# Designs tried in a protein design run: peptides against a protein of PDB entry 9GMZ. Part 213

Target 1, 343 residues: chain A of PDB entry 9GMZ
Amino acid sequence: TGFPLELLTRPATERLAYFENYTVAHPRLKEVYEILMRTIAEPAGASFIFVYGASGVGKTTLRLRVEQKLTELALPKLESDRARVPVVGIEAIAPESRYFNWKEYYTRALITLEEPLIDHKFDYGVRGISRDNFGKINVESKVVAPALRRALENALIHRHPDVFFVDEAQHFGKVASGYKLQDQLDCLKSLANMTGILHCLLGTYELLTFRNLSGQLSRRSVDIHFRRYCADSPEDVQAFKSVLLTFQQHLPLAETPNLVDHWEYFYERTLGCIGTLKDWLKRVLSDALDREATTITLKDLQKRALSVAQCQKMFKEIQEGERQLSETEADVQNLRSALGLGA

## One batch from the design tools (peptide; made by RFdiffusion4, then SolubleMPNN)

Design b2_p22_4_s2 (from b2_p22_4, 9 letters changed)
Fold by OpenDDE base, seed 2:
Structure b2_p22_4_s2 (fold): chain B 343 residues (1-343), chain A 22 residues (1-22)
Amino acid sequence: as target 1 above (343 residues)
Amino acid sequence: SERLKEVEELIKKENEELVDPL
């Protein structure tokens, strides 16, 4: 099924919003979604879920879909428990300084957790945390990180989300020494343990550095690899072509563009990352709508494509991440062989 | 768990609705 044909008579903003809000249920997204939903439903004593994959693979789309579904599932229970929040999601910010800003992290987490629409308001026991006339949390600049942590711990316990999402979680790793990274992981681990709230860290392959530093986290974590589509796999190529077919049907243009015939060019400039593909098509659609164009051409695609140099850089980062995972799998096999369990 | 059953039912329903041929 394509886009609603009525969109062709609608404003460009509405046509663009339709495509922006459209999510392709592609195989890798579906697989990771199902694993993540099952893991959140039954963590089996895990305190962490790590979701790692290439930049632009669709991690944010995954998060938003899970947040939506957990909210939908919780609705019947939220009517009786107005204090509960089903899910919390934040994006970690890259530190402007050499140190991760825990104060900012706790503040953002607290603000996100305490949305104005929540009827049940509680006291955090921390001076300088208040609500405005709209029920929004205000955190005064004088509030120190340890106090914000306690406030967040209390809020997480009280709101009892099924999961706490941290997107772009590789930003925790941007510290000058391995010791500081361990301290940060211990802080996160302590927060998860003290609150009893499952944490899901989504990020790039830089999250694998967290596996190497804490053999204790690995025992209490579930790992989910959100893979890109690989051109060396016929199945992955077919899935990628199917995604292109779906996108071309959901571009609200008078003439359906032929994206599938250009699949190799799309693959070259996205590295099999569907988020990168969607963002590219969104930019091209915006340009087409601004020109009142009936379709998208290869020339329109080329104007908004990532450069070869950008793709080469992104591909090196992907290859390094995929290599690290392959080495870990080989290490497991070597360990199993050394234990006499066989490969 | 009850939560896992709810999720499995949801996944099943979504899979039945997603019969648009990928």
Scores: peptide ipSAE 0.417, ipTM 0.874, DockQ to the pose 0.455
Fold by OpenDDE base, seed 1:
Structure b2_p22_4_s2 (fold): chain B 343 residues (1-343), chain A 22 residues (1-22)
Amino acid sequence: as target 1 above (343 residues)
Amino acid sequence: SERLKEVEELIKKENEELVDPL
C-alpha cells in the first residue's frame, strides 16, 4: 500500500512529516534489528555491543526502532516498577576541542535517563544537580566530571535500563593519542562494570579501532556489522530496487515518480546506504512540495545529489572499513588453519 | 530466558504482519 491519498490535500509540512516518519523495513535493517533485539534480551555475559557500518547505512533508524520496541515490551512491567527506565539512548557529540567532553556526555546521559515524565524522583547525592519546576535536570557549572559520573552510575543502577545506547560512538575515538583512546575505553568499561548495564555503541567503521585496542573488550563484546547493499550481489541489487519501489510509493505526490528506472544513479550517489537515500529523497521532496510540483524528475534528484567527490570520499572510507573486516575474517581462517581446524 | 521468548514472539508477530501483502 502507498501513502494515504488524503495527504495530497494536506499542507506541505504534513506531507513532508509523513515521509520523514516513514521507515522502510529493508532486509539488512531487519536482520540487524533481530540480532540486536536477541542480544539485548540475552547478552550472555557481554557488557558491550558494537554496531558498526557505513555513514548513512541506517544505524540511527535501527537504534530508534529498538528503543521503541523495548519501551513497548516494558510498558506492562513499568506499571509495577515506577523507578525503571526500559532503555536510554544518546548521541555522542564530536568534541569542539581535541578532547572528548565527559562532563557534557554525563550531563546529556543524566538528562535523557531522568525524563521529566518519570514520577519516581531520584536523589543523585550530588550538590548542584537539581530538577527545575518542569522536572528537567539542571546541572550547575560547578559540578565536576567525576561527580557527574557518580550521579550517572547511581542513576543507571536505580533506573536499570536493559541497554544504554550511544550513537555516533566513533567520537570517543577522536583523541590526540592512542593512550587517550585506551583511557576512554577504560572509562566506558568501568561505567558498564560498575552499573551492570549493557552498553551498545553504534558508529562508523572507526569503531573497529576500539575492537582492536583491548583483548579484554573483545571477550565481553558482541559485534554486529550493519552492511550496505553491494552492487556485485544480485540479491543486494534486488533488495535496493525494492527499497526504491517502496519509497516511490510513499512519496506523497500526485504522480508517482519512477525511481526504480534510475536505480544505478541512486546506487552511485548512495553507495547502497538506505539512510543516505532517504535523506536525499527527503531533500528532493521538500523542494518539490515548496514548488507545488506534481512529481519528482531526474533534474530534481540531480539538484540534491551528493557530488561525485563526496561519493568518492565516502566510498574510500567504506572500502577501508570493509577491508579491515575482511582481513579479520581472513585472520580467523588463518588462525583456524594454523590450529589444525579445517577451513 | 523468558525475555528472549518475549522477543522471539515479538519478532514472529512482526514477521507475520510484514507477510501481509503490501
Scores: peptide ipSAE 0.310, ipTM 0.831, DockQ to the pose 0.340
Fold by OpenDDE base, seed 4:
Structure b2_p22_4_s2 (fold): chain B 343 residues (1-343), chain A 22 residues (1-22)
Amino acid sequence: as target 1 above (343 residues)
Amino acid sequence: SERLKEVEELIKKENEELVDPL
């Protein structure tokens, strides 16, 4: 089924918002979603989940879907436990400085964890953390990182989220020498251990460096590879075409655009990444709605496409990540074979 | 676990709802 036809009579803002909020349940997203949900439900002693994949593969969409579903599942229990937050999700920001800003990280985590709708006041045991008249957390500039950490530890223990999400987690690695990255990982590990809260780091293949730097994290982590669709797989090509078909049916335009016939061009400019595809279509839809256009043309698509140079850069980063995973899998198989264990 | 059963039931329900014919 396509978009609600009533949207054609609605404002451009509502039509765009429909498409923004629409999620295609494509096979890779579904697979990773199910693995992630099962792992969160039964961590089996894991303290970390690493979700890695190409930029624009849909990791943020995955996170938001899991956050929504964990919230929905928790609703009956939240009536009895007013202190509980079912899930917390933050995006890591690339610091402007050469050093990761832990103060900002803890502040953002606290602000996100302590939503205004939580009637149950909690004492963080830290001066300079308060709620405003709207229930929003305010952190005074004088509050230092160790105090914010303690506040976050206490809040995580008290709120008992099933998982703490950190999106764009590769930003931990961009600023650190290998030594500083280890310190950051040890800080995250300590936070997870002190709170007993499962941490899920979502990011690019740069997260593989985190796995390699900490053999101790590796022992207490679950790895989830969010793969893109590959053009060398007939099944992946068919799945990608099916996503295009679904998107064309869910573009709130008077005339359904033919996206599927251009699948190779869409693949060339998205590298099989559905998030990149959605963002592209969103930009093109916005332009079409602004012009009161009845449909989207190939020219409209071309106007908002990533450049070949951008795609080539993104593809090199993907290939390097996929190579590192393939080598690691081969090394494990070689080790198993050398030990006389079956592959 | 009980939590895993709740999640499996949710996944099952979602799979039944997502069988909207492509």
Scores: peptide ipSAE 0.293, ipTM 0.824, DockQ to the pose 0.398
Fold by OpenDDE base, seed 5:
Structure b2_p22_4_s2 (fold): chain B 343 residues (1-343), chain A 22 residues (1-22)
Amino acid sequence: as target 1 above (343 residues)
Amino acid sequence: SERLKEVEELIKKENEELVDPL
């Protein structure tokens, strides 16, 4: 099934919004989604989930899909428990300084957790945290990070979400020495332990550094690798072509573009990352709608493609992450073999 | 758990609704 044909008579903004909100259920997204949903439903004593993969693989799409589904599943129970929030998700901000801004992190977490639409308002017991006339949380500049942490701990306990998502979680580590990175992890671990709330960190392969720093985190974490599609796998190539076919059917244009015939060019400029592909097509669609074009051409694609230099940089980062995981998998297999355990 | 059962039922339903695009 393609896009609703009535979109062709709608404003460019509505046509673009349709494509932006459209999600392709591709095999890797489905696999990771199912693992993540099962793990959130039954954490088995885990305090953390790490979801790592290439930039532009689709981690934010995964997060938003899980947030939606956890909300849908909780709706019948929320009628009886008006204090509960089923899920909370934030994006970690890249620090402007050498240090991660915990004050800003706690502020954003509180603002997101304590949405205006919640009828049951909670008193955080912290002077300088209030609600405006619209029920939005306001945090005065004088409120210090330890007070915001206590407010967030109390809010998480009171609202009891099934999971706390942190997207772009590699930003905890970008400027930190290994020791400072461990301190950040100990802070997150303490928050998870004090609240009893499961934390899910989504990010790039830089999250593997977090996994390796704490033998205590590894014992209380579940790891999920969100893989890209690989051109050396016939099955992955077929899945990537199927995604292109689905996207071409869901571009709200008068004439369906043939994206599949250009699959090698799409692969070259996305590295098998479906989020990168979607973002590229979104930019090209926006340009086409602005020109009132009936279709998308190869020339339109080329105007919005990542440069070869950008792709080479991204590919080097992917190869390093995939190498680290392959070594870890081999080490596990060697350990199992040495213990007399089967594969 | 009951929660895992609810999630497995959801996943099953979603899989039944997913039409292969090919």
Scores: peptide ipSAE 0.300, ipTM 0.832, DockQ to the pose 0.437

Design b2_p22_4_s3 (from b2_p22_4, 8 letters changed)
Fold by OpenDDE base, seed 2:
Structure b2_p22_4_s3 (fold): chain B 343 residues (1-343), chain A 22 residues (1-22)
Amino acid sequence: as target 1 above (343 residues)
Amino acid sequence: SERLEEVEKLIEEEEKELVDPL
């Protein structure tokens, strides 16, 4: 089924919003979604979930779908427990300084946990945290990071989310020394342990650096690799073509564009990353709607494509991440063989 | 757990609604 034909009579803003809100249920997204939902339902003593994959693979889409679903699931319980938040999601910000800004992280987490619609207000036990007239959390600049941490611990315990999502979590790794990275991991681990809240860190393959630093995290973490589609796999190529077919049916244009015939060009400029593909098509759709065009052309696609140099850089980052994972798998097999366990 | 069963049912329902356009 394609887009609702009524959209063709609607403003460009509504047509664009339709495509933006449309999510293709592609196989890799479905697989990771199922694993993530099961893991959140039964953490089995895990304190962390790591979801890693290429930039633009669809991690944010995954997070938003899980957040939506956990919210829907919690609705019957939220009517009785108005203090509860089913899920919380934040994005880690790249530090402007050489050090991760924990104060900013805790502040953003508190603001996100304390939506104005939450009737149940509690005291954080920290001076300089207040609510405005709209019920929004205000954190005074004088509040120090250790106090904000305690406030966040109390808020997480009180709100009891099923999971705490941290998107772009590779930004925790942006520290000048391995020692400081360990301290940050120990800080996150302590927060998860003190609150009893499962943390899900989503990010790029830079999250693999966290695996190398803490053999203790490995015992209490579940690892989920959100793979891109690979052109060397016939199944992955077919799945990628089917995503293109679905997108072409859901572009609210008078004439359905033929995206599938250009699958190799789409693959070349997205590296098999569906988020990158969606963002590209969104830009092209916006341009087409602004021109009142009936369809999109290859020329329109080329105008908004990533450059070859950008794709080459992204591909090197992907290859390094995929290599590190393959080495880890080989190390496990070598360890098994050395233990006399069959490979 | 009851929660896993709820999640599995919902995954199954979404798998039905997520008609594989494939």
Scores: peptide ipSAE 0.026, ipTM 0.591, DockQ to the pose 0.540
Fold by OpenDDE base, seed 5:
Parts: C-alpha cells; sequence; structure tokens
Structure b2_p22_4_s3 (fold): chain B 343 residues (1-343), chain A 22 residues (1-22)
C-alpha cells in the first residue's frame, strides 16, 4: 500500500509530515521492538536495558514506537490511576563542559515526566519547582542538583512509569574519564534502585564502554544489539531492498521514484542504517516539494547524500563496535566450552 | 504473566498490521 493519494493535493508541509511520521516495519526494528517490549513487560529483576547500535540505525524510532505502545496499553488503567505516567523518554544532551550536567538532566526529566496534561498535580517538596498557569514545570536557577534528584525520585515513584528512556545515552561518557563514567553509572543505578523504575539507555556502540565498567550493572542489565543490515548477507540485502521499495511507495510524489534500482548507492551512503536512509530521503523529499517536482532523481539523491568521508568515519565506528561484540560473543562461547556447557 | 501475554497479543496484532508490502 502506498501513501494516501489525497496528499498530492495537500500543502508541502503536510506531505513532508506524512513521510516524517511514516515508519517502515523492517525486520531488525521488529526484532528489537519485540525484545524490548517483552523485557519491559518482564524485567526479571533487571534495572537497566542497554540498546546499542550504529548511529542512524533507528534507535529513536524504536523508542518512539515503544513509548506509543506503552501509552496505548496503559490507557485503560490510567482512567483509574490518574497519577500514573506509562512511560517517560528524554534525550541526553552532549555536555559543553568536561562534566555531565546532572542539573539539566534532572530538570529535563522532571519537565517531561510532569506534562501539563496530568490532572493530578504533585508537590515535589522542593522550593523553586513550580507549575506555570499552563501546568508546565518551571525550575528556578537557584535549585541545586541534589534537590532536583530528590524531586525526580519522588516524581518517578508517584508516576510509576513502566520504563524511563534515555536516548543518545553515549553522551554520559563522551568527555568523562573511565572513573567519572563509573560514578555517573552508579548515580543512574542509584536512581533506578531508589525509584524501582526500569531504565532503558539507547545509544551508539560507545554504550559498550558503560556495560563493561560496572560488573554490578552487567548483573542487572539486559543488552539489546540493534544491528544494521550487512551487504555480505543475502537476507539483509533483500530486507534493505524491501525497505527501499516501501519508502518509494510512501514518498508523496506524483511519480513513484525507482529507489530499488539504486540499492547499492543507498547502501554505500547509509551503511545499512535505515534511520540514515530515512533522513536522507526526508531531505530529498523536502527539496523536491520546495521545487514542486513530480519525482526525485539520482541527481537529487546525490545532492543530499552523506560524503564518502562521512561514511568512512561512520563505518570505522561501526566496525569497532561490531568487533567488540563479536569478541564478547566468542568469550562467552569459550567460557561455556571451558565449563563443559554446550553451545 | 498476564502483562506479558497482553504484550505478546499486541505484538502479534501489530505484526498483522505491519504486513510486508511485498
Amino acid sequence: as target 1 above (343 residues)
Amino acid sequence: SERLEEVEKLIEEEEKELVDPL
């Protein structure tokens, strides 16, 4: 099924918004979605979920779909428990300084958790946290990080979300020494333990450094690898072509572009990452709509493609992450074999 | 658990809606 044909008569903004909101259900997204949903339903004493994969693999899309589904699932229960929030999701910001800004993190988490739409207003017990006339949380500059943490702990306990999502979670580690990163992880672990709320950290392969730093986190974490499509796998190539076919049918243009015939070029410039592919197609669609074009061409694609140098850098980061995981899988197998356990 | 069964049913329903357009 393609896009609704009525979109061809709609403004460019609506046509772009349709494609922006459209999600292809590709095999890797489906697999990770199912594992994540099951893990959130039955954490089995886990306090953390780590979702790691290439930049642009689709982690934010995964998060948003899980947030939507958890919200839908909670609706019948929210009628009886108006204090409950089913899910909370934030994006971690890259710190400008050598230190992660916990004050900003707690502020953003509180603002997101305490949406204006919640009827039941909670008193945080912290002077300088208030609601405006629209019910939006306001945090005065004088409020210190330890007070914001206590406010967030209380809010998480009262709202009792099924999961707390942190997207771009590699930003916790980007500028920290290994020791400072451990302190940050211990802080997150303490927050999860004090609230009883499951935390899901989504990020790049830099999250593997977090996993390895705390033997205590590893005992209470579930790992989910969001893999890219690999050109050396016939099945992955077929899945990638199927994604291109789906996207070409859902571009709200008068003439359906042939993306599938260019699959190798799309693969070269996305490294098998569907988020990178979608973002590329969004840019090209925007340019086409601005020109009132009936279709997109290879020349239009080339104008908005990542450079070869960008792709080479991204590919090196992917290869290092995939190598670390492959070594870990081999170490597990070697340990099992040494213990006399079967494969 | 009842919660896992609810999630699995909804995953199965979503899988039916996510028909491969091939």
Scores: peptide ipSAE 0.028, ipTM 0.617, DockQ to the pose 0.501
Fold by OpenDDE base, seed 3:
Structure b2_p22_4_s3 (fold): chain B 343 residues (1-343), chain A 22 residues (1-22)
Amino acid sequence: as target 1 above (343 residues)
Amino acid sequence: SERLEEVEKLIEEEEKELVDPL
């Protein structure tokens, strides 16, 4: 079934919002969703989940879907425990400076954890943290990062979410020295240990650097690889075409565009990343709606495509990440052989 | 665990709701 036909009579903003909110349940998203949900339900002593994959593979979509589901599951229990938040999700910001801004991170985490809809006020035990008349958290400039950390630890313990999501978590790795990266990992590990809250870090293949630096995190982490679709796999090509077919049916346009016939061009400009594909189609749909167009043409697609140079850069980053994982798999086989466990 | 069974049941329900584009 395609989009609701009634959308054709609706404002461009409503038509665009429909497509923005539409999620294609593609095989890799389903697989990673299931693994993630099972791991959150039974962490088995894990303190961290690492979800890594290409930029634009769909990690934010995965996060939002899990957040929605965990919220739905918690609703019956939230009536009795008004202090509880079932899930919290933040996006890590790339620092403007060479150093990760922990003060900003803790502030954003506190603001997100303490949404205005939470009736139960919590005292953070920190001077300079207040609520406005709308229940929004205000943090005074004088509040230092260690005080914000204690406030976040107390808030996480009090609100006891099933998981704490950090999207774009590769930004923790943007430190000028290996020592500082270890310090960042030790800070995150300490926060997870002190609160007892499971942390899920979603990011690019740069998260593999975090895994490799901490042999202690490896014992208490679950790794989830969110793979792109590969053009050398017939099954992956078919899944990618099926995603294109679904998107073309859910574009709220009078005439259904034939996206599937252009699958190679879509693959060339997305590298098999469904988030990149969706964002491209959103831009093209917005342009089409602004022109009151009946359909999307190849020319409209070309106008909003990533450049070949952008795709080449992204592809190099993907190949390096995929190579590192393949080498790790080979190292595991070599270790097993050396231990006498066989191949 | 009871929580895992709840999650597995939900995954099975969502697999049915998630329109198989195939």
Scores: peptide ipSAE 0.010, ipTM 0.447, DockQ to the pose 0.592
Fold by OpenDDE base, seed 1:
Structure b2_p22_4_s3 (fold): chain B 343 residues (1-343), chain A 22 residues (1-22)
Amino acid sequence: as target 1 above (343 residues)
Amino acid sequence: SERLEEVEKLIEEEEKELVDPL
């Protein structure tokens, strides 16, 4: 089924909001969603889940869908357990300085954990953390990072979420030296161990650096690769065309644009990343609505496309990540062969 | 176990809702 036809009589803002909120359930998103939901339900002693893939593959969409589902699942139990939060999701911010700002991270995590209209007041045990009359957390400038960490540990233990999501988690790796990367990882490990809360780190292929740095993490982590669609796979090409057809039907325009006939151009400028595709179509839809256009043309697409230089840069970053994973798979096969286990 | 079965059942229900729009 396409978009509700009543949207054609609605304001441009409502038409754009419909498309923004629309999610295509594509095969790769579904697969990763199922693996992630199963892993959260039965962690099997894991303390970490790593979800890695290309920028714009759809990791934020995956997170939001899992957060929604875990919230829906918890609703019947939340009536009896008013202290519980089902899930916490934050985005890691790129530090302005060469050092990751732990104070900012802990503050944002505390704010997000306590933003639910939880009537249950929690005492953080830390002077200079208060709630305003609207329930918002205020953190005084005098509160130091170690005190905020203890407040977050206590809050996570008390609220007991099923998972703690950190999106854009590659930003933990943006430290001036390799020693500091290990220190960041040990800090996260300690937080997970002290709270007993499962942590899910979502990010780019830069997260593979975290995987390789700690032989102790590998024993307590689950890895999930969120792959893009590849043009060398007939099945992936068909899935990508099906996504284009679905978006074509869900663009709230008077005339349905033919996106599928331009699938190669869409692939060239998205590299098989559905998030990049959605963001592109959103920009083009906004321009079309501003002009009161009946449809989207190839010229409208070209005006909002990523440049060839941007695509070439993104493709090199993808190829390096895919290469590192392929080498790891080959290393497993080589290890099996060396152990006398058949290939 | 019981929680995994609840999650799997809900994934199956969402799969049915996602297949119906094709």
Scores: peptide ipSAE 0.000, ipTM 0.387, DockQ to the pose 0.420

